Peptides against a protein of PDB entry 3ZN8. Designs and how they scored, part 4

Target 1, 125 residues: chain A of PDB entry 3ZN8
Amino acid sequence: LEEYDKIQKKMEDVMEGKGKLTLRDVYAQIIALRKMGPLSKVLQHIPGLGIMLPTPSEDQLKIGEEKIRRWLAALNSMTYKELENPNIIDKSRMRRIAEGSGLEVEEVRELLEWYNNMNRLLKMV

## One batch from the design tools (peptide; aimed at target 1 H45 L121)

Design b1_p9_6_s1 (made by RFdiffusion4, then SolubleMPNN; from b1_p9_6, 7 letters changed)
Fold by OpenDDE base, seed 5:
Structure b1_p9_6_s1 (fold): chain B 125 residues (1-125), chain A 9 residues (1-9)
Amino acid sequence: as target 1 above (125 residues)
Amino acid sequence: SLSDILDSF
C-alpha cells in the first residue's frame, strides 16, 4: 500500500505538469497493483471503476493476469532509455522488443499507442 | 485487456 501511494502521488505530480509519465512509471504501477492482490481487488480500489464495473469472473481474472504478464514481458525487454523515453522506439526497436518478449509486434505497438495517448491527455490537463 | 483498463483512466 505504501508503494502504491508513492506511485499515485507521482502520477498526481505528472498530471499537474510537475513531471513526465514514462513507461518506467507504468511498470512500477503495474507491479504495485499486483502486490495488492487479485485484479478484482485492484479494480475495486480504482476510483470510478469499482462502482461501475461488475466483479469479473475467475476466468476473466485469469485472462487479465496473462495479459499483464505479456505487457510486463514487453516492458522487461525494453532498455532503460526506451522506458524513460518511449518516443525513441522506432520500428527496429519495436521488433526487437517483440522478439525478446515473445509478443507480436502489434501488441508492442498497442502498448506504445496507449502510452502516447495517455501522455497527450495529461499534457492537455 | 490491461490496455482497456488503462484507457479507462
Scores: peptide ipSAE 0.093, ipTM 0.726, DockQ to the pose 0.194
OpenDDE base, seeds 1, 2, 3, 4: peptide ipSAE 0.052, 0.050, 0.024, 0.040; ipTM 0.652, 0.644, 0.617, 0.641

Design b1_p9_6_s2 (made by RFdiffusion4, then SolubleMPNN; from b1_p9_6, 6 letters changed)
Fold by OpenDDE base, seed 5:
Structure b1_p9_6_s2 (fold): chain B 125 residues (1-125), chain A 9 residues (1-9)
Amino acid sequence: as target 1 above (125 residues)
Amino acid sequence: SLQDLLDSY
């Protein structure tokens, strides 16, 4: 609960332009989500929403878990400066992160693109 | 790279 409240406050600060979403924040969110379990399992217990929300298949959950595991490996291979300011991650850094995490460069690129899209979306709200 | 190592601190 305390970790979740910190994440929510950070999201609010970012939306208000008082802060920036970092990959450190993303890391914290991923860890919080893993502790809570799949949000779909929580949402399915909400009356009416369980009918409207597609329940991911067990296979989709496993694919998602593997993707999260791979993203955590990438995040754990980043420097503090990269986590706090992902915009400094160039092709050389991205290759290093990929090699250090056992990922393809394209997977690291996908994580960064997701982050950039999320950060843009949060600034528009 | 050496720069990446330096940026780790």
Scores: peptide ipSAE 0.053, ipTM 0.665, DockQ to the pose 0.025
OpenDDE base, seeds 1, 2, 3, 4: peptide ipSAE 0.049, 0.034, 0.047, 0.043; ipTM 0.651, 0.627, 0.644, 0.644

Design b1_p9_6_s3 (made by RFdiffusion4, then SolubleMPNN; from b1_p9_6, 5 letters changed)
Fold by OpenDDE base, seed 2:
Structure b1_p9_6_s3 (fold): chain B 125 residues (1-125), chain A 9 residues (1-9)
Amino acid sequence: as target 1 above (125 residues)
Amino acid sequence: SLLELLDSY
C-alpha cells in the first residue's frame, strides 16, 4: 500500500507538470500491481463500486501476465540512464535491450511507444 | 553493473 501511494503521488505530480514519468516508475508500478493482484480482485467484488469491471477471462489474464513478464525482462535489460530518460533509446539501444531480454526489437518498440503514449496522456490530464 | 559500464562508453 505504501508503494502504491508513492506511485499515485508520482502520477499526480506528473499530471500537475511537477515531474516526469520514467520507465523506473513504470517498473515500480508493475511490481506494485503484481503485489496487489489479490487485493485488486477483492476490490472488483465489492458491491457498490458500481463499475462491474468485466472480470477478465482466465486466458486474458494469462496473456496480460505474459506481456508484463516480457516487459519486465526488457526493463531489466535497460541501463539506469535509459530507465530515467527513455528518449535516449535509439535503434542500437533497442536492439541491445531486445537481445538482452530475449525479445524482438518490435516488442521493445511497443513498450517504448506505450510509455510515450501514457506519458502524453498524463500530461494532458 | 555491466549495463552501466556500457553506458559509460
Scores: peptide ipSAE 0.356, ipTM 0.892, DockQ to the pose 0.025
OpenDDE base, seeds 1, 3, 4, 5: peptide ipSAE 0.336, 0.328, 0.346, 0.325; ipTM 0.885, 0.883, 0.889, 0.881

Design b1_p9_6_s4 (made by RFdiffusion4, then SolubleMPNN; from b1_p9_6, 6 letters changed)
Fold by OpenDDE base, seed 3:
Structure b1_p9_6_s4 (fold): chain B 125 residues (1-125), chain A 9 residues (1-9)
Amino acid sequence: as target 1 above (125 residues)
Amino acid sequence: SLQEILDEF
């Protein structure tokens, strides 16, 4: 709960233009979600919300869980400077992170693109 | 929700 509240506050600060979403924030969120279980399963127990959210198939949940595990490996292979400032991650850093995490470079690129998209969306809301 | 955004990407 405490980690979830920190994540919400950070998202609010970014939406208000008072901060920047970092990969450290993403890491904290992934860890919080893994501890609480899929938020979708919690939301499915709220009357009325389960009707509005497409329930991912069991296979989609497994694919998503494996993708999150791989992204955690990438995040654990980043330096503190890279986690705080993901925009410094060039092709050389991306290759090092991929090699250190046992991932393809494309998977590290996908994580960074996802982060960039999230950071743009939070600034627009 | 963040999960909905995650599922769209």
Scores: peptide ipSAE 0.055, ipTM 0.653, DockQ to the pose 0.327
OpenDDE base, seeds 1, 2, 4, 5: peptide ipSAE 0.021, 0.023, 0.022, 0.051; ipTM 0.582, 0.538, 0.594, 0.666

Design b1_p9_7 (made by RFdiffusion4)
Pose (drawn by RFdiffusion4):
Structure b1_p9_7 (pose): chain A 106 residues (1, 21-125), chain P 9 residues (1-9)
Amino acid sequence: LLTLRDVYAQIIALRKMGPLSKVLQHIPGLGIMLPTPSEDQLKIGEEKIRRWLAALNSMTYKELENPNIIDKSRMRRIAEGSGLEVEEVRELLEWYNNMNRLLKMV
Amino acid sequence: KEAFLELML
C-alpha cells in the first residue's frame, strides 16, 4: 500500500498489490474505460515483469538524482549487472531526469 | 505533487 527517496518508497509500493491500480486513489478526476487496462495482466503472465524495475535498484542512491553524470562507461555498468542492454538502460536513465524535471513545474 | 508522481509512474 528530495525525489529519489520518494521514487523508491513509491515504486516499492507499486508491486505488493499487483501491479496495483491505485492510480485512481489520489485523482479526483474520472477515467475513460475498462477495456484498456486489460493489457496490464499481459506483462503479469510472463515469469518476469518489467525491465525498468531491474536497472532501477542496480544504481547508487545518488546516481538516480543526476543521471546526467552517467556516461558510456556507466550505462554498460548497470546494463550487464541487471541483464538489460545498453539501449534498455538509456530509456531508463533519460526518464529519471524527466521526473525531477516535470515535477519542478508542479 | 503526489497525483503527478502517480501519473508519471

Design b1_p9_7_s1 (made by RFdiffusion4, then SolubleMPNN; from b1_p9_7, 7 letters changed; failed a check: a repeat of another design)
Amino acid sequence: RRSELLRLL

Design b1_p9_7_s2 (made by RFdiffusion4, then SolubleMPNN; from b1_p9_7, 7 letters changed)
Fold by OpenDDE base, seed 4:
Structure b1_p9_7_s2 (fold): chain B 125 residues (1-125), chain A 9 residues (1-9)
Amino acid sequence: as target 1 above (125 residues)
Amino acid sequence: RRSELLKLL
Protein backbone atom coordinates (compact mmCIF):
# COMPACT_ATOMS: atom_id res chain seq x y z
CA LEU B 1 0.00 0.00 0.00
CA GLU B 2 2.68 2.59 0.96
CA GLU B 3 4.69 1.91 -2.24
CA TYR B 4 1.51 2.33 -4.32
CA ASP B 5 0.68 5.67 -2.64
CA LYS B 6 4.24 6.93 -3.40
CA ILE B 7 3.76 6.02 -7.08
CA GLN B 8 0.34 7.75 -7.24
CA LYS B 9 1.82 10.89 -5.65
CA LYS B 10 4.68 10.80 -8.20
CA MET B 11 2.14 10.62 -11.06
CA GLU B 12 0.20 13.57 -9.56
CA ASP B 13 3.46 15.58 -9.18
CA VAL B 14 4.27 14.91 -12.88
CA MET B 15 0.75 15.97 -13.97
CA GLU B 16 1.19 19.19 -11.91
CA GLY B 17 4.55 19.84 -13.69
CA LYS B 18 6.57 19.27 -10.43
CA GLY B 19 8.69 16.51 -12.01
CA LYS B 20 9.25 14.05 -14.86
CA LEU B 21 8.18 10.43 -15.21
CA THR B 22 11.27 8.19 -15.52
CA LEU B 23 11.69 4.51 -16.39
CA ARG B 24 12.64 4.03 -12.72
CA ASP B 25 9.13 5.26 -11.82
CA VAL B 26 7.69 2.84 -14.42
CA TYR B 27 9.74 -0.03 -12.93
CA ALA B 28 8.51 0.79 -9.39
CA GLN B 29 4.89 0.90 -10.66
CA ILE B 30 5.17 -2.50 -12.40
CA ILE B 31 6.70 -4.08 -9.26
CA ALA B 32 3.99 -2.58 -7.00
CA LEU B 33 1.20 -3.84 -9.30
CA ARG B 34 2.80 -7.33 -9.45
CA LYS B 35 2.81 -7.49 -5.62
CA MET B 36 -1.03 -7.27 -5.81
CA GLY B 37 -1.06 -10.52 -7.85
CA PRO B 38 -1.53 -11.59 -11.50
CA LEU B 39 -2.62 -8.93 -14.04
CA SER B 40 -6.14 -10.45 -13.95
CA LYS B 41 -6.51 -9.59 -10.23
CA VAL B 42 -4.92 -6.14 -10.68
CA LEU B 43 -7.36 -5.23 -13.49
CA GLN B 44 -10.34 -6.32 -11.31
CA HIS B 45 -9.25 -3.77 -8.65
CA ILE B 46 -9.11 -0.75 -11.05
CA PRO B 47 -12.51 1.03 -10.78
CA GLY B 48 -13.98 2.09 -14.14
CA LEU B 49 -11.55 0.06 -16.31
CA GLY B 50 -14.22 -2.64 -16.75
CA ILE B 51 -16.54 0.05 -18.23
CA MET B 52 -13.97 1.28 -20.81
CA LEU B 53 -12.32 -2.05 -21.69
CA PRO B 54 -14.03 -5.36 -22.47
CA THR B 55 -13.10 -8.09 -19.96
CA PRO B 56 -9.82 -9.42 -21.37
CA SER B 57 -9.77 -13.07 -22.44
CA GLU B 58 -7.46 -15.49 -20.61
CA ASP B 59 -5.17 -15.42 -23.69
CA GLN B 60 -5.03 -11.58 -23.63
CA LEU B 61 -4.09 -11.72 -19.92
CA LYS B 62 -1.28 -14.23 -20.69
CA ILE B 63 0.02 -11.95 -23.49
CA GLY B 64 -0.11 -8.96 -21.10
CA GLU B 65 1.80 -10.85 -18.36
CA GLU B 66 4.45 -11.93 -20.90
CA LYS B 67 4.81 -8.33 -22.17
CA ILE B 68 5.26 -7.07 -18.56
CA ARG B 69 7.87 -9.80 -17.91
CA ARG B 70 9.78 -8.82 -21.08
CA TRP B 71 9.65 -5.10 -20.22
CA LEU B 72 11.01 -5.87 -16.72
CA ALA B 73 13.90 -7.77 -18.36
CA ALA B 74 14.62 -4.70 -20.53
CA LEU B 75 14.42 -2.33 -17.51
CA ASN B 76 16.77 -4.61 -15.49
CA SER B 77 19.20 -4.37 -18.44
CA MET B 78 19.33 -0.53 -18.40
CA THR B 79 21.89 1.63 -16.56
CA TYR B 80 20.79 4.03 -13.80
CA LYS B 81 21.46 6.96 -16.21
CA GLU B 82 19.21 5.36 -18.87
CA LEU B 83 16.40 4.73 -16.34
CA GLU B 84 16.57 8.39 -15.16
CA ASN B 85 16.92 9.84 -18.69
CA PRO B 86 15.60 7.41 -21.36
CA ASN B 87 16.25 10.02 -24.09
CA ILE B 88 19.99 9.06 -24.04
CA ILE B 89 19.08 5.56 -25.32
CA ASP B 90 20.42 5.51 -28.88
CA LYS B 91 20.55 2.57 -31.35
CA SER B 92 23.74 1.23 -29.71
CA ARG B 93 22.20 1.34 -26.21
CA MET B 94 18.94 -0.26 -27.50
CA ARG B 95 20.96 -3.14 -29.04
CA ARG B 96 22.92 -3.63 -25.78
CA ILE B 97 19.68 -3.64 -23.74
CA ALA B 98 18.08 -6.13 -26.17
CA GLU B 99 21.13 -8.45 -26.07
CA GLY B 100 21.30 -8.18 -22.25
CA SER B 101 17.57 -8.92 -21.78
CA GLY B 102 17.16 -11.60 -24.48
CA LEU B 103 14.70 -9.35 -26.38
CA GLU B 104 14.44 -8.13 -29.95
CA VAL B 105 15.59 -4.52 -30.53
CA GLU B 106 12.01 -3.78 -31.68
CA GLU B 107 10.62 -4.78 -28.25
CA VAL B 108 13.01 -2.33 -26.55
CA ARG B 109 11.92 0.34 -29.07
CA GLU B 110 8.23 -0.38 -28.27
CA LEU B 111 8.89 0.08 -24.51
CA LEU B 112 10.63 3.43 -25.18
CA GLU B 113 7.85 4.55 -27.54
CA TRP B 114 5.23 3.66 -24.91
CA TYR B 115 7.21 5.64 -22.29
CA ASN B 116 7.54 8.66 -24.63
CA ASN B 117 3.81 8.60 -25.44
CA MET B 118 2.87 8.30 -21.74
CA ASN B 119 5.22 11.15 -20.77
CA ARG B 120 3.70 13.36 -23.52
CA LEU B 121 0.13 12.60 -22.34
CA LEU B 122 0.97 13.36 -18.67
CA LYS B 123 2.42 16.77 -19.72
CA MET B 124 -0.82 17.66 -21.58
CA VAL B 125 -3.03 17.11 -18.49
CA ARG A 1 29.53 -11.09 -21.82
CA ARG A 2 30.79 -7.80 -23.41
CA SER A 3 27.18 -6.47 -23.13
CA GLU A 4 27.17 -6.84 -19.30
CA LEU A 5 30.49 -4.96 -19.01
CA LEU A 6 28.98 -2.08 -21.05
CA LYS A 7 26.19 -1.72 -18.40
CA LEU A 8 28.85 -0.72 -15.84
CA LEU A 9 29.96 2.31 -17.99
Scores: peptide ipSAE 0.057, ipTM 0.689, DockQ to the pose 0.024
OpenDDE base, seeds 1, 2, 3, 5: peptide ipSAE 0.038, 0.037, 0.054, 0.036; ipTM 0.676, 0.670, 0.698, 0.672

Design b1_p9_7_s3 (made by RFdiffusion4, then SolubleMPNN; from b1_p9_7, 6 letters changed)
Fold by OpenDDE base, seed 4:
Structure b1_p9_7_s3 (fold): chain B 125 residues (1-125), chain A 9 residues (1-9)
Amino acid sequence: as target 1 above (125 residues)
Amino acid sequence: KKSVLLRLL
């Protein structure tokens, strides 16, 4: 419970223009959510998801779990400086992260693009 | 308030 409250407070602070969302914050959130169980159980705890999205198929849940696992492997292969400031991740760093995580460079690029899009959306609120 | 979690997924 305390880890969830810290993550929620950090997200509220970022939405109030206080601080920056980092990949460390993203990592902490993914780990906290995984303590609730598989993605299927996590989705059941999100109020209003079941009325806004059709219940994901078992195959969609498996794809989502695999994507989360792959993104965690990438995050675990990042340095503290990269987690705090993902904008320093150049082509050389991206290749090292991919090699260290057993991922394609494109998958590391997808994670970084998702983070950049998220951070843009949070700055507009 | 839409949970910030829904924006992360």
Scores: peptide ipSAE 0.031, ipTM 0.634, DockQ to the pose 0.376
OpenDDE base, seeds 1, 2, 3, 5: peptide ipSAE 0.030, 0.031, 0.030, 0.031; ipTM 0.630, 0.639, 0.627, 0.641; seed 3 fails the geometry check

Design b1_p9_7_s4 (made by RFdiffusion4, then SolubleMPNN; from b1_p9_7, 6 letters changed)
Fold by OpenDDE base, seed 3:
Structure b1_p9_7_s4 (fold): chain B 125 residues (1-125), chain A 9 residues (1-9)
Amino acid sequence: as target 1 above (125 residues)
Amino acid sequence: RRAALLRLL
């Protein structure tokens, strides 16, 4: 619970322009969600949300879980400076992270693109 | 081990 409230407050601070979403925040969010179990099971307990969201198939849940595990491996291979300021991650750093995590460079790029898109979205709301 | 050491840089 306390870890989740810290993540929500950080998202609010970013929406208000008082902060920046970092990959450290993303890491904390992924760990908190994994401790709570599959987000689909949490959302199924909210009355009315289970009618508006297509229940992902068991295979889609497994694919999503494996993707999250791979992103955690990438995040575990980043330096503290990279986690706090992902914009410093050049092609050389991205290759090092990929090699350190056992990922393709494209998968590290996809994580960074997702982060950049999320951080843009939170600043526009 | 290697990934944890890279965090110190």
Scores: peptide ipSAE 0.065, ipTM 0.692, DockQ to the pose 0.029
OpenDDE base, seeds 1, 2, 4, 5: peptide ipSAE 0.022, 0.022, 0.023, 0.022; ipTM 0.608, 0.603, 0.595, 0.606

Design b1_p9_8 (made by RFdiffusion4)
Pose (drawn by RFdiffusion4):
Structure b1_p9_8 (pose): chain A 106 residues (1, 21-125), chain P 9 residues (1-9)
Amino acid sequence: LLTLRDVYAQIIALRKMGPLSKVLQHIPGLGIMLPTPSEDQLKIGEEKIRRWLAALNSMTYKELENPNIIDKSRMRRIAEGSGLEVEEVRELLEWYNNMNRLLKMV
Amino acid sequence: MHDILHLLL
């Protein structure tokens, strides 16, 4: 059931219920339909889950704050350690900055 | 990803 600490305390709670659907717990707004979140059970069918939650915990509790300091020597680092590829790491690293960005405008 | 952001907002 400043940001990094929140990201972990949140993504860890996003597994002990599903992938849960509490996305509609702090949103007074309305939804769209039900035939859409049906593609959520598809990723559950596999023995695995997602690639993101992989290299996510394979990083220091400070390297997630400013993923900009990460180079070609650091991407392959959390790649082979998590079993993902260098390309699957980029999509993850270029996102940690987005959360810490779009949040500033909030 | 987007859902996490929406929860943070």

Design b1_p9_8_s1 (made by RFdiffusion4, then SolubleMPNN; from b1_p9_8, 5 letters changed)
Fold by OpenDDE base, seed 2:
Structure b1_p9_8_s1 (fold): chain B 125 residues (1-125), chain A 9 residues (1-9)
Amino acid sequence: as target 1 above (125 residues)
Amino acid sequence: FDDLLRLLM
């Protein structure tokens, strides 16, 4: 609860332009979610999600859990400096992160593109 | 929070 509230407040501060969402914040959020249980249980606790999204199939939940697992492997292979400032992650850093996480470089790129898109969306609110 | 999960799927 307290760690979740700190992350939520930091996301609010970022939406208000008072901060920057980092990959460390993304990591902490994913870990906080995983402490609530599998993705299926997390989704059941989100008000209105069951109205906006069709109930995910068991296969869609497995794909989502696998994607989360792969992204956590990438995040665990990042340095503290990379987590705090993802913009320093060049092609050499992406390759190192991919090798250290057992991922393709394209998957590390996808995570970084996702983060960049998220951080743009949060700045437009 | 909802936006993070919607983008993870």
Scores: peptide ipSAE 0.077, ipTM 0.709, DockQ to the pose 0.173
OpenDDE base, seeds 1, 3, 4, 5: peptide ipSAE 0.064, 0.063, 0.069, 0.068; ipTM 0.701, 0.708, 0.708, 0.695

Design b1_p9_8_s2 (made by RFdiffusion4, then SolubleMPNN; from b1_p9_8, 5 letters changed)
Fold by OpenDDE base, seed 5:
Structure b1_p9_8_s2 (fold): chain B 125 residues (1-125), chain A 9 residues (1-9)
Amino acid sequence: as target 1 above (125 residues)
Amino acid sequence: FDDLLQLLT
């Protein structure tokens, strides 16, 4: 609870333009959510999700859990400088992260594109 | 929550 509340407060400060979302923040949030259990259990605890999203099939939950595992492997293969400033990640860094995590370079690119899109959305609020 | 949702979409 307390660690999760600290992460949520930091996300609120970022959404209010008082901070910048980093991949370290994303990592911390994923770890906090995983302490609640597998993705299937986490989704069951989200009020209104069943109204906003179709109930995911068991296969969709397995795909989502595998995606989270792959993203954590990528994040664990990043340096502290990369986690704090993902914009420094060039093609050489992406390849190293992919090799270190057992991911395709395209999957590491997808993570960075997602992060960039999130930071754009947070700047529009 | 939104970060996790966007990871899944």
Scores: peptide ipSAE 0.115, ipTM 0.731, DockQ to the pose 0.161
OpenDDE base, seeds 1, 2, 3, 4: peptide ipSAE 0.025, 0.111, 0.105, 0.104; ipTM 0.634, 0.727, 0.724, 0.726

Design b1_p9_8_s3 (made by RFdiffusion4, then SolubleMPNN; from b1_p9_8, 5 letters changed)
Fold by OpenDDE base, seed 2:
Structure b1_p9_8_s3 (fold): chain B 125 residues (1-125), chain A 9 residues (1-9)
Amino acid sequence: as target 1 above (125 residues)
Amino acid sequence: FDDLLKLLT
């Protein structure tokens, strides 16, 4: 609970433009949510989600859970410097992260692209 | 939490 509340407050500070979202923040948030259970249980605890989104099929939940697992493997293969400043991740670092996580380089690229898109959106608020 | 779902989709 206390770790989750600290992560939520930091995410609020980032949404208010008072901070920068890092991959460390993303990692910490994913870990905090996974302490509540698998993605299926996590989604069941979100009030109003069933009103705004079609209930995901069991297969969609399995795909989402596997994607989260892959991204956690990539994040666990990053250095502290890479987690704090993902912009330093060049092609050599990206290949090392992919090899260390058992992922394709394209999957690591997708995580970084997603992070960059999120940071662009958060800077427009 | 909605921000993390917008994150994963």
Scores: peptide ipSAE 0.087, ipTM 0.704, DockQ to the pose 0.223
OpenDDE base, seeds 1, 3, 4, 5: peptide ipSAE 0.025, 0.082, 0.082, 0.085; ipTM 0.641, 0.714, 0.714, 0.700

Design b1_p9_8_s4 (made by RFdiffusion4, then SolubleMPNN; from b1_p9_8, 5 letters changed)
Fold by OpenDDE base, seed 2:
Structure b1_p9_8_s4 (fold): chain B 125 residues (1-125), chain A 9 residues (1-9)
Amino acid sequence: as target 1 above (125 residues)
Amino acid sequence: FEDLLKLLT
């Protein structure tokens, strides 16, 4: 609970323009969610999600859980400097992260693109 | 937070 509240407060501070979302924050959030249970249980605990999204099929939940697992492997293969400042991740670093995580370079690129899109959204609020 | 999960799915 306390780790979740700290991460939530940090995300609120980022949405208020008082902070920067890093991949370390993303990692900590994914870990906090996984402590609440599988993705299916986490989604059930989000107020309004069942109204805004069609209830994900069991297959969609399995795909989402596997994607989270792969992204955690990529995040675990990053250096502290890369987690704090993902913008330093060049093609050489991205290849090293992919090789170290057992992922395709495209999967690491997708994680970085997702992070960049999230930071753009948080700067528009 | 909901937007994070919407983009993960």
Scores: peptide ipSAE 0.084, ipTM 0.705, DockQ to the pose 0.166
OpenDDE base, seeds 1, 3, 4, 5: peptide ipSAE 0.068, 0.064, 0.068, 0.081; ipTM 0.689, 0.706, 0.689, 0.702

## One batch from the design tools (peptide; aimed at target 1 E110 W114)

Design b1_p10_1 (made by RFdiffusion4)
Pose (drawn by RFdiffusion4):
Structure b1_p10_1 (pose): chain A 106 residues (1, 21-125), chain P 10 residues (1-10)
Amino acid sequence: LLTLRDVYAQIIALRKMGPLSKVLQHIPGLGIMLPTPSEDQLKIGEEKIRRWLAALNSMTYKELENPNIIDKSRMRRIAEGSGLEVEEVRELLEWYNNMNRLLKMV
Amino acid sequence: VLTVLIAAKL
């Protein structure tokens, strides 16, 4: 049930219920339909879950704040350690900056 | 907003 601390405390909670659906707990707005979140149980069918939650915990509690300092020597680092590829790391690293970015405009 | 961003990524 400044940002990095929040990301962990939140993502960790996003597994002990599902992947849960509490996405509609702090949104007074309305939804769209039910035949859409049905593709959430698909990823659950596999013995695994997601590649993101992999290399996510395979990083220092400071490397997630400014993933910009990460180079070609640091991407392959959390790649082989998590079992993901260099490409699967980029899509993860280029997102840690987005959260810390779009949040500024909030 | 942080919840939405994380949820959108998932």

Design b1_p10_1_s1 (made by RFdiffusion4, then SolubleMPNN; from b1_p10_1, 5 letters changed)
Fold by OpenDDE base, seed 4:
Structure b1_p10_1_s1 (fold): chain B 125 residues (1-125), chain A 10 residues (1-10)
Amino acid sequence: as target 1 above (125 residues)
Amino acid sequence: ALLKLIAEFL
């Protein structure tokens, strides 16, 4: 609970423009959420998500849980410097992360693209 | 919020 509240507060600070979201922050949030159980159980505990998203099918939940597992593998294969500043991840680093995580380079690119898109959105708030 | 954005990307 206390670790979750610290992560929520840091997320609020980022949403208020008081902080920069890093991949370390993304990692910490994914880990905190996984402590509540599988994605299906986590989604059930988020107020308002069921109003904005159709109830995911069991297959969509499995796809989501697999994508989270793959992104955690990529994040675990990153250096501390890469987690704090993902903009340093060049083609060579991206290939190393993919090889170290057992992922395709494209999947590492998708994670970085998602992170970049999220940081762009958070800068507009 | 992060999970909602993850769920919109999945």
Scores: peptide ipSAE 0.100, ipTM 0.697, DockQ to the pose 0.425
OpenDDE base, seeds 1, 2, 3, 5: peptide ipSAE 0.092, 0.091, 0.095, 0.098; ipTM 0.692, 0.696, 0.690, 0.690

Design b1_p10_1_s2 (made by RFdiffusion4, then SolubleMPNN; from b1_p10_1, 6 letters changed)
Fold by OpenDDE base, seed 2:
Structure b1_p10_1_s2 (fold): chain B 125 residues (1-125), chain A 10 residues (1-10)
Amino acid sequence: as target 1 above (125 residues)
Amino acid sequence: ALLRLISEFL
């Protein structure tokens, strides 16, 4: 509970423009979610999600859970400096992360693109 | 926050 509250507060601080979302924050949030159970169980506990999103099929939940596992492998292969400052991740770092995680470079690029898009959206709020 | 993370994963 206390670790979850710290992550939520940091996400609130980022939404208020008081902080920067990092891949460390993304990692901590994914881990906190996984401690609550499978993605399916987490989704059931989010009020209003069933109104904003069609109830995902069991197959969509499996795909989402697999994507989360792959992204966790990439995040676990990053250095602390990369997690705190993802903008330093060049092509050489992406390749190293991909090799260390057993992923394609394209999957690491997709994670970084997602992070960049998320961080842009958070700056617009 | 959490809803945005999940909405961008789908």
Scores: peptide ipSAE 0.111, ipTM 0.694, DockQ to the pose 0.435
OpenDDE base, seeds 1, 3, 4, 5: peptide ipSAE 0.102, 0.098, 0.108, 0.085; ipTM 0.693, 0.688, 0.694, 0.674; seed 1 fails the geometry check

Design b1_p10_1_s3 (made by RFdiffusion4, then SolubleMPNN; from b1_p10_1, 6 letters changed)
Fold by OpenDDE base, seed 2:
Structure b1_p10_1_s3 (fold): chain B 125 residues (1-125), chain A 10 residues (1-10)
Amino acid sequence: as target 1 above (125 residues)
Amino acid sequence: ALLQLISDFL
């Protein structure tokens, strides 16, 4: 709970423009969620999600859990410098991360594109 | 932020 609250507060500070979301912060958040239990339990604890999203099927939960697993593999294959500053990840770094994680380069690119989109969104709030 | 991660996956 206390570690999760620290991560949430840091995400709030980022949304308030007091910080920058890094892939380290993304990693820490995914790990904090996984400590709460399976994705199904995490979703049940998010107020309003059941109003905004249809109750995911068991198959959708499995797909989501697999995507999280793949992104964790990519994040675990990144250097500390890459996690802190993902903008340094060039094509050579993406290929290394993909090879180290057992992912396609396209899946690593998707993670980075998602991260960039998230940082753009957080700057608009 | 994380809710949007989840929403983009579901």
Scores: peptide ipSAE 0.125, ipTM 0.721, DockQ to the pose 0.348
OpenDDE base, seeds 1, 3, 4, 5: peptide ipSAE 0.115, 0.116, 0.121, 0.118; ipTM 0.713, 0.711, 0.720, 0.716

Design b1_p10_1_s4 (made by RFdiffusion4, then SolubleMPNN; from b1_p10_1, 6 letters changed)
Fold by OpenDDE base, seed 2:
Structure b1_p10_1_s4 (fold): chain B 125 residues (1-125), chain A 10 residues (1-10)
Amino acid sequence: as target 1 above (125 residues)
Amino acid sequence: ALLQLLAEFL
């Protein structure tokens, strides 16, 4: 609970423009959420998600859990410097991360693109 | 908030 509250507060500070979301923050959040249980249990604890999203099928939950697993593998293959400043991740770093995580380079690119889109959205709030 | 955003983009 206390570690989760610290991560939530840091994310609130980022959404308020008081900070920058890093891939370390993304990693810490995914780990904190996984400590609450499977994706299905985590989604049940999010107010408003059942209003904004149709109740995911069991197969959609499995796909989501697998994507989270793959992104965690990529994040675990990153250096501390890359997690803190993902903008340094060039094509050579992406290939190394992909090879180290057992992913395609395209999947690492997708994670980085998602992160960049997230940081753009957080700057608009 | 961030997890809702994760769930919308996953």
Scores: peptide ipSAE 0.098, ipTM 0.709, DockQ to the pose 0.458
OpenDDE base, seeds 1, 3, 4, 5: peptide ipSAE 0.090, 0.097, 0.098, 0.090; ipTM 0.704, 0.705, 0.710, 0.700

Design b1_p10_2 (made by RFdiffusion4)
Pose (drawn by RFdiffusion4):
Structure b1_p10_2 (pose): chain A 106 residues (1, 21-125), chain P 10 residues (1-10)
Amino acid sequence: LLTLRDVYAQIIALRKMGPLSKVLQHIPGLGIMLPTPSEDQLKIGEEKIRRWLAALNSMTYKELENPNIIDKSRMRRIAEGSGLEVEEVRELLEWYNNMNRLLKMV
Amino acid sequence: DKSKLLANFL
């Protein structure tokens, strides 16, 4: 049930219920339909889950803050350690900056 | 999926 500390404390909670659906707990707004979140059980069918939660914990508690300092020598690092590819790491690294970015405009 | 995480985070 400044940001990095929140991201972990939150993403850890996003597994001990599902992948849960509490996305509708702090949103007074309304939804769309039910035949759409049905594609959530598909990823659950596999023995695995997601690639993101992989290389995510394979990083220092400070490398997630400014993933910009990460180079070609640091991407392959958390790649082979997590079992993901260099390409599967880029989509993850280019996202840590987005959260710390779009949040500023909140 | 990323948008759902952003919605939860923001």

Design b1_p10_2_s1 (made by RFdiffusion4, then SolubleMPNN; from b1_p10_2, 7 letters changed)
Fold by OpenDDE base, seed 2:
Structure b1_p10_2_s1 (fold): chain B 125 residues (1-125), chain A 10 residues (1-10)
Amino acid sequence: as target 1 above (125 residues)
Amino acid sequence: ERERLLQILL
C-alpha cells in the first residue's frame, strides 16, 4: 500500500510538471503491482478499467505478465545512473543491458520507447 | 481524464 501511494503521488507530480518519471519509478511500480498478485488479479482492482478496455483473455494476461518479467530483467541489468536518467542509454549501453538480461536489443529498445511515450502522455494530460 | 489515466498507468 505505502509503495503504491508513493508511486501514485510521483505520477501526479509528473503530470503537474513538478517532476520527471524515471525507470526507477517504473521499476518500483512493477514491483508494487507484482506484490498485489498475478496481473489478472491486479487488473480486477483497477476501478473503471472494465469500461475502457475489454476484459483481457487469459492468454493476453500471460503474454502481458511475460513482457513485464522481461522488462524487469532489463531494469535489473541497468545501472543506477541509467534508471535515474534513461536518456543516457546509448547503443552500447542498450547492448550491454540486453546481454546482461538475456534479451534482444530490440526488446530493450521497446522498453525505452514505451517509457518515452508514457512520459510524453503524462506531460500532455 | 487525468485521474483515469493515472489509474490505467498504475
Scores: peptide ipSAE 0.108, ipTM 0.651, DockQ to the pose 0.220
OpenDDE base, seeds 1, 3, 4, 5: peptide ipSAE 0.049, 0.100, 0.057, 0.096; ipTM 0.612, 0.649, 0.627, 0.633

